# Designs tried in a protein design run: peptides against a protein of PDB entry 4N78. Part 35

Target 1, 186 residues: chain A of PDB entry 4N78
Amino acid sequence: HFQVICRLLGYQGIAVVMEELLKVVKSLLQGTILQYVKTLMEVMPKICRLPRHEYGSPGILEFFHHQLKDIVEYAELKTVCFQNLREVGNAILFCLLIEQSLSLEEVCDLLHAAPFQNILPRVHVKEGERLDAKMKRLESKYAPLHLVPLIERLGTPQQIAIAREGDLLTKERLCCGLSMFEVILT
Target 2, 155 residues: chain B of PDB entry 4N78
Amino acid sequence: MAELQMLLEEEIPGGRRALFDSYTNLERVADYCENNYIQSADKQRALEETKAYTTQSLASVAYLINTLANNVLQMLDIQASQLRRMESSINHISQTVDIHKEKVARREIGILTTNKNTSRTHKIIAPANLERPVRYIRKPIDYTILDDIGHGVKW

## One batch from the design tools (peptide; aimed at target 1 L169 E172 R173, target 2 I109)

Design b2_p17_4_s3 (made by RFdiffusion4, then SolubleMPNN; from b2_p17_4, 8 letters changed)
Fold by OpenDDE base, seed 3:
Order: sequence, then structure tokens, then C-alpha cells
Structure b2_p17_4_s3 (fold): chain B 186 residues (1-186), chain C 155 residues (1-155), chain A 17 residues (1-17)
Amino acid sequence: as target 1 above (186 residues)
Amino acid sequence: as target 2 above (155 residues)
Amino acid sequence: AISTTKYLPTFEEGMKL
């Protein structure tokens, strides 16, 4: 489903969605979550000592429950704060999955364009065959498919310009070294 | 343009008028031949004259039809060529717009991206031309991962 | 009044023939 979303939205659509998600996340973090965190810090016991091991696991649990009783009983924490944290989490996950899906789509596009752009895969050389000879054969096989040189030879100046721009846009992809998710985390 | 205009306004209408006039003239020729044959004492000569007029009439009509047909074909060829040129121009504009839209989209998404921490911090070379998409640090993409996906060339 | 079509004799020419 994320692949479909990436295809549907394109770069511009993804950018818009990501920007809006970032705004939402920022709003949640700086607003409600921050307020709850501040409130929780005020209510937190100043001194929380580890209970003696002699109390056993149940006694330790009861001890912590008693120390955190006011926090646990704060109903708004469970309903509002945790919901906002879920929303933030979902937004982050969404961004991650979109980036991954976009990267896959971009790689696929690059793969499909490669024969037309003189990008040859590394051929597995069987033992005894010269890599250079195979590469030359491959180059000769795909040479007629080189789009930009073909258009440069047969096309108008305007067509050549468009072909070059298109070639550049095809080659330049985010998956080649850019990350959106890192920006979200900053 | 001048040739097309001449074909549309002069040659083709002229050819159509000529064919219509030819019909009227042929009727007159036929009437003449009939009357001449009836009135002539030398029926053989009248018959030969009628044959000559028939041959000439057929040749004339054939010429007029052929000329008109060729002019129509030429007109259509010129129009087709003009349409192809217009189509080419429209396609060029469309492609230019699409490229521009893509560049804008690339800029927008580019603002939301940072370089992946690769050991070589290749500075995002700002494209010299503001209109060019942000130069991406090209890492060699291992396409082998996608060899089994889609209609890709089985290597 | 008889328009001369190419290769068609005019009525006048036809009458002379």
C-alpha cells in the first residue's frame, strides 16, 4: 500500500504529506506532550530510592505503585498523552515506510532506465571468461539504446535539450544518497 | 502556406468547376455528334468524328479528375504535415512543462532530505543553475536486489 | 459561353471540325 501511495503522490505529493506530518508532530511535541511531561516532572517523587531486596518482587512492585500512584491515577495521561504519543509514533512510522517504498520505486526506475543510459550491470563472469570481453559485448548490444546520444544525432536542438534534462532527472534520485527520515528525526 | 491557400481557394474549386463545366460541354458535344451523324451524307466520316470526340472527351475528363485528385491529395498532405508540426510543438511544450513540474517537485522534496551519513560527506553540490534539481550524491546502486522484480532484464 | 476545358474541343472548334 505504501508503494501505491508513493506512485500516486509522486515527489511533490510526498513532500506535502511529509511537511504536514512534521507540522503535526511538532505541534504535538511542543504542545500537549510537553505540557504533560512538565506536569509529570512536577508530580514525580523527588527521591525514588530502590526498595530493599528483602521486600521481594511483589513488595517492590507495590512500592513503585505507591510512589507513582498519583501518576497512574492521572486519567488524562492515559487518554490524551498516550494517544498523542501514538499519533507521533504513527507519523514517524509512516514517514519511514514512505521513504522505504519510495527508495524501492526509485531503484526500480533506475534499473529500467539503465539500458538507455549506458549503465551496465556487473556481469557474473564464469571461470575462464574475460570480464572485458563480456562487457564489450554487452556495450555493443545496448549501444543502440543509448537515448541521449541517439537524440543528439537525430533530434532537434530542443529535443536534445529535453532529452538531456530528462536523462538528468532520471539519474538523480533520493535513493542515491539522500534521506528524508533523518530530517524528521532532527 | 501560400501553396495550401492556392489549393484551397483556387485550384480545387477551379478543378471542381472545370469538371462541372466539362459535363455541360460533353452534353453539347454529344448533341452535336448526334445531329451531325443524322444530317451528314457521309455516315462513315460522322462516325469517325464521333469516335474522335469520344476519345478526346474521355482523355479530358480523365485529365481533369486526375488533376483534381492530385490537388486534393497534395492539400491533404500539406495539412497533415502542418498538423504534425503543431503536434510536435505541443509535445515540446508539454514536455517542457512536465520537466519544470518535476524540477519543482524535486526542490520541494529536496528540502525535506539530508545526506545519508556516508563516510565521504560529499557536499551536496548546489546545482549551478537554480533550475536544476539538487544534485544527489550518487551512490552506486546495487540493482541486483531488484533482478527478480518486474520485467527487468534477467542478467 | 463554352468554357474551354483542357483537351475538350470548344463547341466552336467542334463545329469547325
Scores: peptide ipSAE 0.037, ipTM 0.580, DockQ to the pose 0.004
OpenDDE base, seeds 1, 2, 4, 5: peptide ipSAE 0.023, 0.032, 0.026, 0.028; ipTM 0.629, 0.594, 0.604, 0.618; seed 1 fails the geometry check

Design b2_p17_4_s4 (made by RFdiffusion4, then SolubleMPNN; from b2_p17_4, 9 letters changed)
Fold by OpenDDE base, seed 1:
Structure b2_p17_4_s4 (fold): chain B 186 residues (1-186), chain C 155 residues (1-155), chain A 17 residues (1-17)
Amino acid sequence: as target 1 above (186 residues)
Amino acid sequence: as target 2 above (155 residues)
Amino acid sequence: AISTTKHLPVFEEGMKL
């Protein structure tokens, strides 16, 4: 599904969606969540001493439950705050999944374009064969598919310009060095 | 443009008119030949004259048809060439617009990106002092310490 | 070698330095 979304939206649509999601996340974090955090900080016991180990695990749990009673009884925390946190989490996950799907699509595009752009895969050389000879053979095999040189030879100046721009755009992909998710985490 | 216009406005209409006139003339020639044959005492001469006129008329019509056909073909070729040029122009404009839109889109999404921090593989500088493997003296785990905790029925 | 760290000028134009 995310792959289809990436294909349909393209870079522009993805950018718009990501920007809006970031705005929503920011709004949730700076608004409702911040208010709840502030309220929780006010209700937090200033001094929470560790109970004596002699009370055992049940006694320690009851102690902390008592100390945190006001927090636990804060019903709005369970409903509104957790829902907002869930929304933030979902938004982040959505962004991650979109980026991953986009990266996969970009890699596929790069792989499909590679033969036309004089990008040759590293060939596994069996022991005893010269890598250089195999690479030269591959270069010779794919040379007729080099689109930009072909257009430069046979095309009009306008076609050449478009081909060069298209080649550039084909080669440049986010997966080659950029991350959106790292921006979200920052 | 001038050639196409000449073909459309002058040559083809002119050729059509000439062909029509030729048809009318052929009818007159036919009538003449028929009458000449009937009236002539020398039927053989009249027949030969008719053959000559017929051949000439057919040659003229053939020439007119061929000329008209060639002009129509030329017109179609010019129009086809014009269409191809228009298609090419539209395609170039479309591609230019698409490239521009793509560049804009890429800039927009670029705002939301940062360089992938290639984690410099910090050379794990192996601490020079190989801490001597502390001989894990396997202290035998004395499981007898757990004997008193379990309600296990001593068989 | 698909150089994994290529400068992406078109995308980078949008990046806030």
Scores: peptide ipSAE 0.270, ipTM 0.770, DockQ to the pose 0.407
OpenDDE base, seeds 2, 3, 4, 5: peptide ipSAE 0.261, 0.265, 0.269, 0.255; ipTM 0.766, 0.766, 0.769, 0.767; seeds 2, 5 fail the geometry check

Design b2_p17_5 (made by RFdiffusion4)
Pose (drawn by RFdiffusion4):
Structure b2_p17_5 (pose): chain A 186 residues (1-186), chain B 155 residues (1-155), chain P 17 residues (1-17)
Amino acid sequence: as target 1 above (186 residues)
Amino acid sequence: as target 2 above (155 residues)
Amino acid sequence: DFILDKYYNTDLSTFQP
C-alpha cells in the first residue's frame, strides 16, 4: 500500500501529506492531549516513592494500586487519552514508513538510470588484470549508452539543455544523502 | 514559408485560372473549327487543321493539369513538414514544463529534509606505525630513578 | 549499497529550498 501511495503522490503529494500530518499532531498535542495531560497531572499523586525491596512485590503492587487508583479509575483514559495518542503514533509511523517506501522507489529508479549515466558495478579480476585497466575498458563498451555526452555530440542546444536538466533530476534522489524523519521529530 | 506563400497566393490560383481560361478558350476553338470548315474551300485541309487543333487541345489540358497537380503536392509536402517541426517544438516545451513541475515538487519536499551523515570505512584499520618489538635487557635494581620526582633524596 | 555509493552526494541542488 505504501509503495502505491508513494508512486501516486510523488514528491509534492508526500510533502503536503507530511506537512498536514504535522498540523494534525500539533492540533492534538496542543489541544485535547494537552488538556487531558494537565487534568491527569492534578489527579496524579503529588509524590510517589519507590518502596524498598523489603516490602516485597505483592506489597509494592498493592502500594501502586492505591497511589494510582484515580488514574486507573479515570473514565476517559482509553476512549480519549489513549485514542488521541494512538492517532499521533500512527501519524509518526506513516511518516517513517512512507519515507522508507520512497527510498526503495528512488533506489530502483537509480538502478535503471545507471547504464545511461556511466555507472558501472565492480567487475571480477583474474590474474594479470587490473580493475583500473579493465573498468576503463568496460566504460568503453557502454560508451554508446552514456546519454548526456551523446546528445552534446549530435543534439541541438535546446535538446542539450533539456538533457542536462533531466540528467540532474534523475541522478539526484533523496536516498543519495537526505532524510525526513529527523526533521519530522524536530 | 516564402515558397508556401508563393504557392498559396499566386502559382496555384494562377495555374487554376489558366485552367479556367482553357475552358473558355477551347469552346471558342471548337466553334472556330466548325466555322473554318464551313467556310473552307478545301474540306480535307480544314479537317487536318481541326485535327491539329484537337491534338494541340489535348496536349494543353494535360500540361495545365500536370503543372497544377505538382503545385498542390508541393504545398501539402510543405505543410506536412510544418506540423513535423511544430510537434518537435511542442515536445520541447512539454519537456521543459515537466522539468519545472518536478523542480517545484522537489523544492516542496526539500523543506522536510536534512543531511543524513552516513559514511563508509573499513572493518579494521591498522596504525600507521606498528609497535616495535622491544628486546629484554637485564638491569639492576636502581633506588635512585624516583630522585627527580617530587622532593627526592639522594644518597 | 553500490547504487547508493555511486549516487552519494551531500549537496543535492534540486532539493534546495

Design b2_p17_5_s1 (made by RFdiffusion4, then SolubleMPNN; from b2_p17_5, 9 letters changed)
Fold by OpenDDE base, seed 3:
Structure b2_p17_5_s1 (fold): chain B 186 residues (1-186), chain C 155 residues (1-155), chain A 17 residues (1-17)
Amino acid sequence: as target 1 above (186 residues)
Amino acid sequence: as target 2 above (155 residues)
Amino acid sequence: DEILEAYFSRNLPVFQP
């Protein structure tokens, strides 16, 4: 689903969605969640001493349950605050998954474009074969597919300009060195 | 432009008119030949004359049709060339717009990005034994292997 | 085309009414 979303929205659509999600998250954090956190801080026991280990695990649990009874019984915490936290969590996960999916799409695009941009993978050399000779042969084989040089030779000035710009746009991808998720976490 | 205009306004209409006039003239020639044959004491001579007029008439019509056809073809070629040029222009504009849109989109998403902290990825220790890349041998999928699998209706 | 042109140049007898 996320891959399809990435393909459908493109860079612009993804940007818009991410911006809106950030606004929502900010609103939730600075609004409702902050208010509940403040309230929780006020009702939190000022002194919570560790019970004696002699009470055992059940007794210790009961002790803490009693100390936090007012918090546990705060119904709005479960219905509103936790829901908002889920929404924030979902938004973060959404952003992460979108970035991952986008990176995959970008890598695929780079791989598909590679033969046309003179980007050749390192060829496995069998024992006795010269890597250089094999690579040269491979380069020669794919040389006719090099789009920019081909257009430079056969195309109009306008076509050449478009081809160069297209080539650059194809090469420059977010996955090469940029992270969107890190910005979202900041 | 001048050539196309000449073809559209002068040559092709002129050729059509010439064919129409030729049709009318051919009817007159036919009438003449018929009357000449009936009235002539020398039927053989009249027949030979009719043959000559027939040959001439056919040649004339053939020429007119050929000329008109060539002019129409030339017109179509010019128009096709114009359309190709227009298409090329539109394509260039479209591509330019697409590139521009892409650049704008990239700027927008770029605002939401930061440089990846190249954490020194642990040296991927290349496994000592580089398994020889198994040469992908494209084996044709033998679909006959599936013939025995499934409740297919044995025809 | 040359043959046809040669025949065309020999104007069909315009029978003037």
Scores: peptide ipSAE 0.024, ipTM 0.711, DockQ to the pose 0.005
OpenDDE base, seeds 1, 2, 4, 5: peptide ipSAE 0.016, 0.023, 0.023, 0.024; ipTM 0.717, 0.715, 0.718, 0.717; seed 1 fails the geometry check

Design b2_p17_5_s2 (made by RFdiffusion4, then SolubleMPNN; from b2_p17_5, 8 letters changed)
Fold by OpenDDE base, seed 4:
Structure b2_p17_5_s2 (fold): chain B 186 residues (1-186), chain C 155 residues (1-155), chain A 17 residues (1-17)
Amino acid sequence: as target 1 above (186 residues)
Amino acid sequence: as target 2 above (155 residues)
Amino acid sequence: DEILEAYFSRNLPTFQP
């Protein structure tokens, strides 16, 4: 599904969705979540000393229950705050999955374009075959597919310009060095 | 443009008119030949004259048709050439627009990106034992795995 | 084509009625 979304939306659509999602996340974080966190900080026991181990696990648990009673009884924490956190979590996951899907799509595009851009795949060399010879054969095989040189020879200046720009755009992908997810995490 | 216009407005219509006029003339020639044959004392001469007119008429019609056909073909060739030029222009514009759109899109998405901290991942030393490519059994992507990921906003 | 042109150049007798 995410792959289809990526294909459908493209860079523009993804950008728009991500921007809006970031706004939503920001709103959630700075709004409701922040308020709840502040409230939680207020009700948080100022001094929570570790109970003596002599109380045993049940006693320790009861101690913490008592200390955190106000937090545990804060009903809105469960209903609203946790929901908002889920929404934020979903947003993060969405972004992650979109980025991953986009990266896959970009990699596929790069791979598909590679023969046309004089990017040769690494050839598996069987034992005894010279890598160089195989690479030369591949180069020769794909040489006619080199789009930019072909257009430079046969095309108009305008076509050449477009081909070069297209080639550059094809080579440059987000997956090569950029991350959206990292931005979302900041 | 001038050539195409001449073909469309003058040559082809003119050729059609000529062909039509030829039809009328042929009818007259036929009538003449018939009458001449009936009235002539020398039937052999009349017949030879008819043969001559027939040959001439056929040649004339053939010429007219050929000329008209060639003009039509020429017209079509010019139009085809124009269409090709137009197509080329449209394609150029389309590509330019697409590139522009792509650049804009990339700028927009680029704002939402940061450089990947490629920690110099240690050269994944390819394990010496190239695991035999496990026959990629295309397991259908079970998308249900994602069903449990994320709680949709229940509005 | 030359032959056809030659034939075409030969005026079909316009029989005036």
Scores: peptide ipSAE 0.024, ipTM 0.719, DockQ to the pose 0.005
OpenDDE base, seeds 1, 2, 3, 5: peptide ipSAE 0.018, 0.023, 0.023, 0.020; ipTM 0.718, 0.716, 0.716, 0.720

Design b2_p17_5_s3 (made by RFdiffusion4, then SolubleMPNN; from b2_p17_5, 8 letters changed)
Fold by OpenDDE base, seed 3:
Structure b2_p17_5_s3 (fold): chain B 186 residues (1-186), chain C 155 residues (1-155), chain A 17 residues (1-17)
Amino acid sequence: as target 1 above (186 residues)
Amino acid sequence: as target 2 above (155 residues)
Amino acid sequence: DEILEAYFTRDLPVFQP
């Protein structure tokens, strides 16, 4: 689903969605969540001593349950605050998955464009074959597919300009060194 | 443009008119030949004359049709060339717009991006049993596997 | 074909009404 979303939205659509999500997250964090956190801080017991280990796990749990009874019984915390936290969490996950999906799409685009841009993968050489000779043969084989040189030779000045710009846009991808998710966490 | 205009306004209409006039003239020639044959004492001579006029008439019509056809073909070729030029222009504009849109889109998303800090994050205290990070051996995608798939011209 | 062209370029007999 995320791959399809990436394909449909493109860079512009993804940017818009991410911006809106950031606004929503900011609104949730600075609004409702902050208010509940402040309230929780006020209700939190000032002194919570560790019970004696002699009470065992059940007794310790009961102790903490009693200390946090007011928080646990705060119905709005479960219905509103936790829901908002889920929404924030979902937004973060959405951003992460979109970035990952976008990176995959970009890599695929780079791979598909590679033969046309004189980017050849390192070929596996069998024992006894010279890598250089094989690579040279491959380069020669794919030389006619080099789009920019081909257009430079046969095309109009306008076509050449477009081809060069297209080539550059194809090579420049976010996956090569940029992260959106880091900005979102920030 | 001048050649196309001449073809459209003068040559082709003129050729059509000539064919129409030829039709009328052929009817007259036929009437003449019929009457001449009936009235002539020398039927053989009249027949030979009719054959001569028939041959000439057919040749003339053939010429008119051929000339008109060639002019129409020439007109179509010129129009096709004009359409190709127009198509090329439209394609150029379209591509330019697409590139521009892409650049704008990339700027917009770029605002939401930061450089991947390859910061050597602090020594994650590797758990004692460092499972050797399975070196993601990027198996080079052997594209040769696809060499046999597709109707591509084996050059 | 010059011969055919010569035949083709000949005016049809015009009979005056």
Scores: peptide ipSAE 0.034, ipTM 0.707, DockQ to the pose 0.005
OpenDDE base, seeds 1, 2, 4, 5: peptide ipSAE 0.027, 0.027, 0.026, 0.031; ipTM 0.712, 0.708, 0.709, 0.711

Design b2_p17_5_s4 (made by RFdiffusion4, then SolubleMPNN; from b2_p17_5, 7 letters changed)
Fold by OpenDDE base, seed 5:
Structure b2_p17_5_s4 (fold): chain B 186 residues (1-186), chain C 155 residues (1-155), chain A 17 residues (1-17)
Amino acid sequence: as target 1 above (186 residues)
Amino acid sequence: as target 2 above (155 residues)
Amino acid sequence: SEILDAYFQRDLPTFQP
């Protein structure tokens, strides 16, 4: 599903969606969530000492439940605050999955373009074969597919310019060195 | 453009008219030959004359048809060439627009990106056998590093 | 080709009325 979304939206569409999600997240964090957090901080026990371990796990739980009874029983926390947090979480996950899917698409594009851009696959050298000979053979095999040199030789100036720009755009991908998710987390 | 116009307005219509006139003339020649053969006391001479006229008429018609056909073909070739040029121009414009759109899109998404902290991968201690890096082979971008990217949960 | 061209360039006989 996310791959389809990436293909349909493209870079621009993904950017728009992410920007809007960031706005939503910001609004939720700075608005409702912040308000609830402030309220919770006000009602939080100022002094919450660790109960003695002798009470065991049930006793410790009861102790904290008693200390936080007012917070746990706060109905609005369960209905509104947790829902907003869920929305934020979903937004973050969505962004992560979109970025991952986009990265996969970009890698596929790079792989498909590689033969046309003088990018040769790593050849596993079998024992006894010279790496150099194998590489030369591969180079010779793919040499006719090098698009930019071919167009530079046979194309018009306009075609050459387009080919160079296309080549550059094909090589430059987010997955090569950029992360959107890190920005989302800030 | 001038050549195409001449073909369309003058040469092809003129050729068609000439062919029509030739048809009319051919009919007259045929009538003449028939009558001449019937009325002539020397049938052999009349036959030879008919053969001569027939050969001449066929040659003329063939020439007219060939000329007309060549003109039509030339016209079509010129038109095809013009269409190809137009198509090429449109394609160039389209590609330029697409590149521009892509650049804009990339700028927009670029605002939402930061540089990946390239963890200084520890110097892969090159095993001691310095296989002489074949100087001229641009190290293929190992995209296998990206193979691990996307092991996301199949939803 | 020249002979053929010459042959094809022959005008049809015109009968004057």
Scores: peptide ipSAE 0.030, ipTM 0.626, DockQ to the pose 0.005
OpenDDE base, seeds 1, 2, 3, 4: peptide ipSAE 0.022, 0.021, 0.024, 0.029; ipTM 0.629, 0.619, 0.597, 0.628

Design b2_p17_6 (made by RFdiffusion4)
Pose (drawn by RFdiffusion4):
Structure b2_p17_6 (pose): chain A 186 residues (1-186), chain B 155 residues (1-155), chain P 17 residues (1-17)
Amino acid sequence: as target 1 above (186 residues)
Amino acid sequence: as target 2 above (155 residues)
Amino acid sequence: DKFLEMLIELAEEALES
């Protein structure tokens, strides 16, 4: 699903959705969640020690039950507090997962562009062979496929300018050195 | 474009009217051969001149049509090439707009991004100078090696 | 990729020329 969502939305669609999810998270955190956090903070026990081991686990469980009774009995703890938090969590997971799908989408696009952009994989080296001397030979084999230089050789200035812009867009992808989840959290 | 204007404004309309002139002139020439036969004292001579005019009329109508047909074809060939150049230009405009729309989309998501500081290195990196193997040499106990440390006491 | 396809078409047109 995320894979399809990435393809259909593109960069502009994904960006707007992320910007809008930030507005939703902001609306919830500074809104209903904040209201209920302030309310439950008062219902909270002003102080609450952690009992020594001596008291034993059963007596510690009893102690936490009494000290947190008002939290445990709060009627809207699930239907509101947990619900709102789940929505914020899902919004964060969407941003993370959608970025991962976008990274997969960008890497595949780059793999198909590599033949037309003079990008060769490492070649096997037998005895008496140097990669330096061999990689250059392989580059000659795929020389007819190097798009930009071919157009600069036979193309019109208009075709050349359009080729250079398209070649730049093809090789520059977010997965080459950029990320978003960090900015989302910040 | 100059050859097209010449075809559209003069040579086609001109060659066309020259065809209409043939329509009117031939009906005159048909009457003349009938009149020249009637006035003619020599019926065989007047028939041979009618035949001459018939053959000439045929050669003329075929020539006028051929000339006009070549012009119409040249016009269509030129117009076909115009569409060919226009499509090429439209395609470049389209490619340019596509590049622009993409730049706008990438600018929009670029706001939500930062550098991912990732690097690549080796599993093990040996030091530039490996530790020298130090030979063992016996030497006596010396109770004076600390004399210069702090407030020593010499003996 | 659309831009990769466009670059291939431009390279073909350049060869035809």

Design b2_p17_6_s1 (made by RFdiffusion4, then SolubleMPNN; from b2_p17_6, 6 letters changed)
Fold by OpenDDE base, seed 2:
Structure b2_p17_6_s1 (fold): chain B 186 residues (1-186), chain C 155 residues (1-155), chain A 17 residues (1-17)
Amino acid sequence: as target 1 above (186 residues)
Amino acid sequence: as target 2 above (155 residues)
Amino acid sequence: DPFLERLRELAQESLEA
């Protein structure tokens, strides 16, 4: 699903969605969640000492239930605060999954474009073969596929310009060094 | 453009008219040949004359058809070339627009990104001396030390 | 094309007749 979303929205669509999500998250964090946290802090017992271990696990649990009774019984905590936290969590997960999906798509694009851009993978060298010779052979094999040089030779000035720009855009991807998720976490 | 216009407005219509006129003329020639054959005392000569006229007429029609056909083909080629040029221009414009849109989109999303902290994974140089895993001896945590801190009801 | 030239000549002769 996320892959499809990435394909459909593209960079522009993803940007718009992310911006809106950030606004929503910010609103939730600075508004309702902050207010609830403040309220919870106010109602939190000022002094909460550790009960004696002699009470056993049930006794300790009851102790904390008693100490936190007002908090637990706060109806809005369950209905509103937890819901808002879920929304924030969902937003974070959404962003993560979108970024991952986008990265996969970008990597695929880069891989598909690589032969046309003189980007060659390192070839596994069998014992006894010279890496350099193998790489040269590979380079020569794919040399005719280099798009920009081909167009520079055969194309019109306008085509050359477009090809160069297209090549640049193809090479430059977010996955190469940029992260959206890190921005969301800050 | 001038050539195409000439073909469309003058050459092709002119050729069509010429063919039509030739048809009319051929009918006249046929009538002449028929009458000449009937009235002539020398039927053999009349027949030979008819053959000559027929050959000439066929040649003339063939020429007119060929000329017209070539003009039509030329017209179509010119038009096809014009369409191809137009298509190319449209494609170039489209590509330019797409590239521009993509650049804008990338700028927009770029604002929402930060550089990946490529944590230089410090090559965890495996310390040469694998420190012997100090056997974690679980000392039982004596929680009785905390007994004096709690407000528990002394039974 | 010599053939076309001959046809042209014949056509002209026909038009003049």
Scores: peptide ipSAE 0.024, ipTM 0.697, DockQ to the pose 0.010
OpenDDE base, seeds 1, 3, 4, 5: peptide ipSAE 0.024, 0.024, 0.022, 0.023; ipTM 0.697, 0.693, 0.698, 0.699

Design b2_p17_6_s2 (made by RFdiffusion4, then SolubleMPNN; from b2_p17_6, 6 letters changed)
Fold by OpenDDE base, seed 5:
Structure b2_p17_6_s2 (fold): chain B 186 residues (1-186), chain C 155 residues (1-155), chain A 17 residues (1-17)
Amino acid sequence: as target 1 above (186 residues)
Amino acid sequence: as target 2 above (155 residues)
Amino acid sequence: SRFLEMLKELAEESLAA
C-alpha cells in the first residue's frame, strides 16, 4: 500500500502529505497533549517517596497506584490524550513507512538507471578470472547505453540539456543521503 | 510551407486535371487513328502511325501519372516531416515541463529532509528551534550501497 | 531516370502535336 501511495503521490504529493501531518502532529503536541501534560504535572504528587522495599512489588504498585489515583482516574486521559498520542504515533509510523517505501522505489529507479549512467555493478570474480577483464567487458557491453554521452553526440542542444538535467535528477535521490523521518522527529 | 501549399493547391490538382484532359485527348486520338486507318489506302502506314500515336499517348499518360504520383509522395513526405517536427517540439516542451515539475517537487520534499545522521544516537532531540539550514551536500551517490539491496545477479 | 526522361520527351512531343 505504501509503495502504491508513493508512486501515486510522487515527491510533491508526499511532501504535501508530510507537511500536513507535521502540522497535525505539531498541533496535537503543542495543543492538546501539552495541556494534558500540564494538567498531569499539576496533579502529580509533589513528593513521591519510594516505599520501603519490604512492601514487595505488589505493595509498591499499590502505593504508586494510590499516589497516582487522581491521574489514573482522569477519564479524559484515556479517552482523549491517549487517542491523540495514538494519532501522533500513527503519523510518525506513516511517515516512516512512506520514507521506507520511497527509498525502495528510489533504489529501484537508481538500479534501473545505472546501466544508462555508466554505473556498473560490482562483478563477482570467479576464481581464475581477472577482474579487470570482466570490468572491461562490462564497460564495453554497456557503453552504448550511456545516455548522456549518446545524446551529447547525436542530440540537439535542447535534448542534451534535458538529458543532463534528467541524469542529475535521476542521480539525486533522497535515499542517497536525506531523511524525512529525521525532520519529523525534530 | 510554400512548397506544400503549391503541391496541394496547384501541382496535384493541376496534375489531376491534366490527366483528365489527357483522357479526352486520348479519345480524340483514338478516333483519329480509327478513322485514318479506315480511310487510308495504305493500311500499313496507317497502322504504324496508330502505333506511334498509341505509344506517344501511353507515354504521355504514364508521365502524367508518374508526375502526379511523385507530387503526392512529395506532399506526404513534407507532411510527415512537419508532423515529426511538431512531435519533437511537443516532446521537448513536455519534457521541459516535466523536469520543471520534478524540480519543484524535489524542492518541496527537500525542505522536509535533512542529512541522514550517521550518528547512532537516536536521541529524540526535542526540536530545538534552530533553523537548521538544509545543507544539501552533493555527496556523490555511492551506488555501492545499492549493491546489498538489489537482487544483483550473482554472476 | 532515363525511362522517365524518355516518357517526358514523348509527352512533350505529344503536347506539341
Scores: peptide ipSAE 0.028, ipTM 0.647, DockQ to the pose 0.012
OpenDDE base, seeds 1, 2, 3, 4: peptide ipSAE 0.018, 0.026, 0.027, 0.025; ipTM 0.638, 0.657, 0.638, 0.655

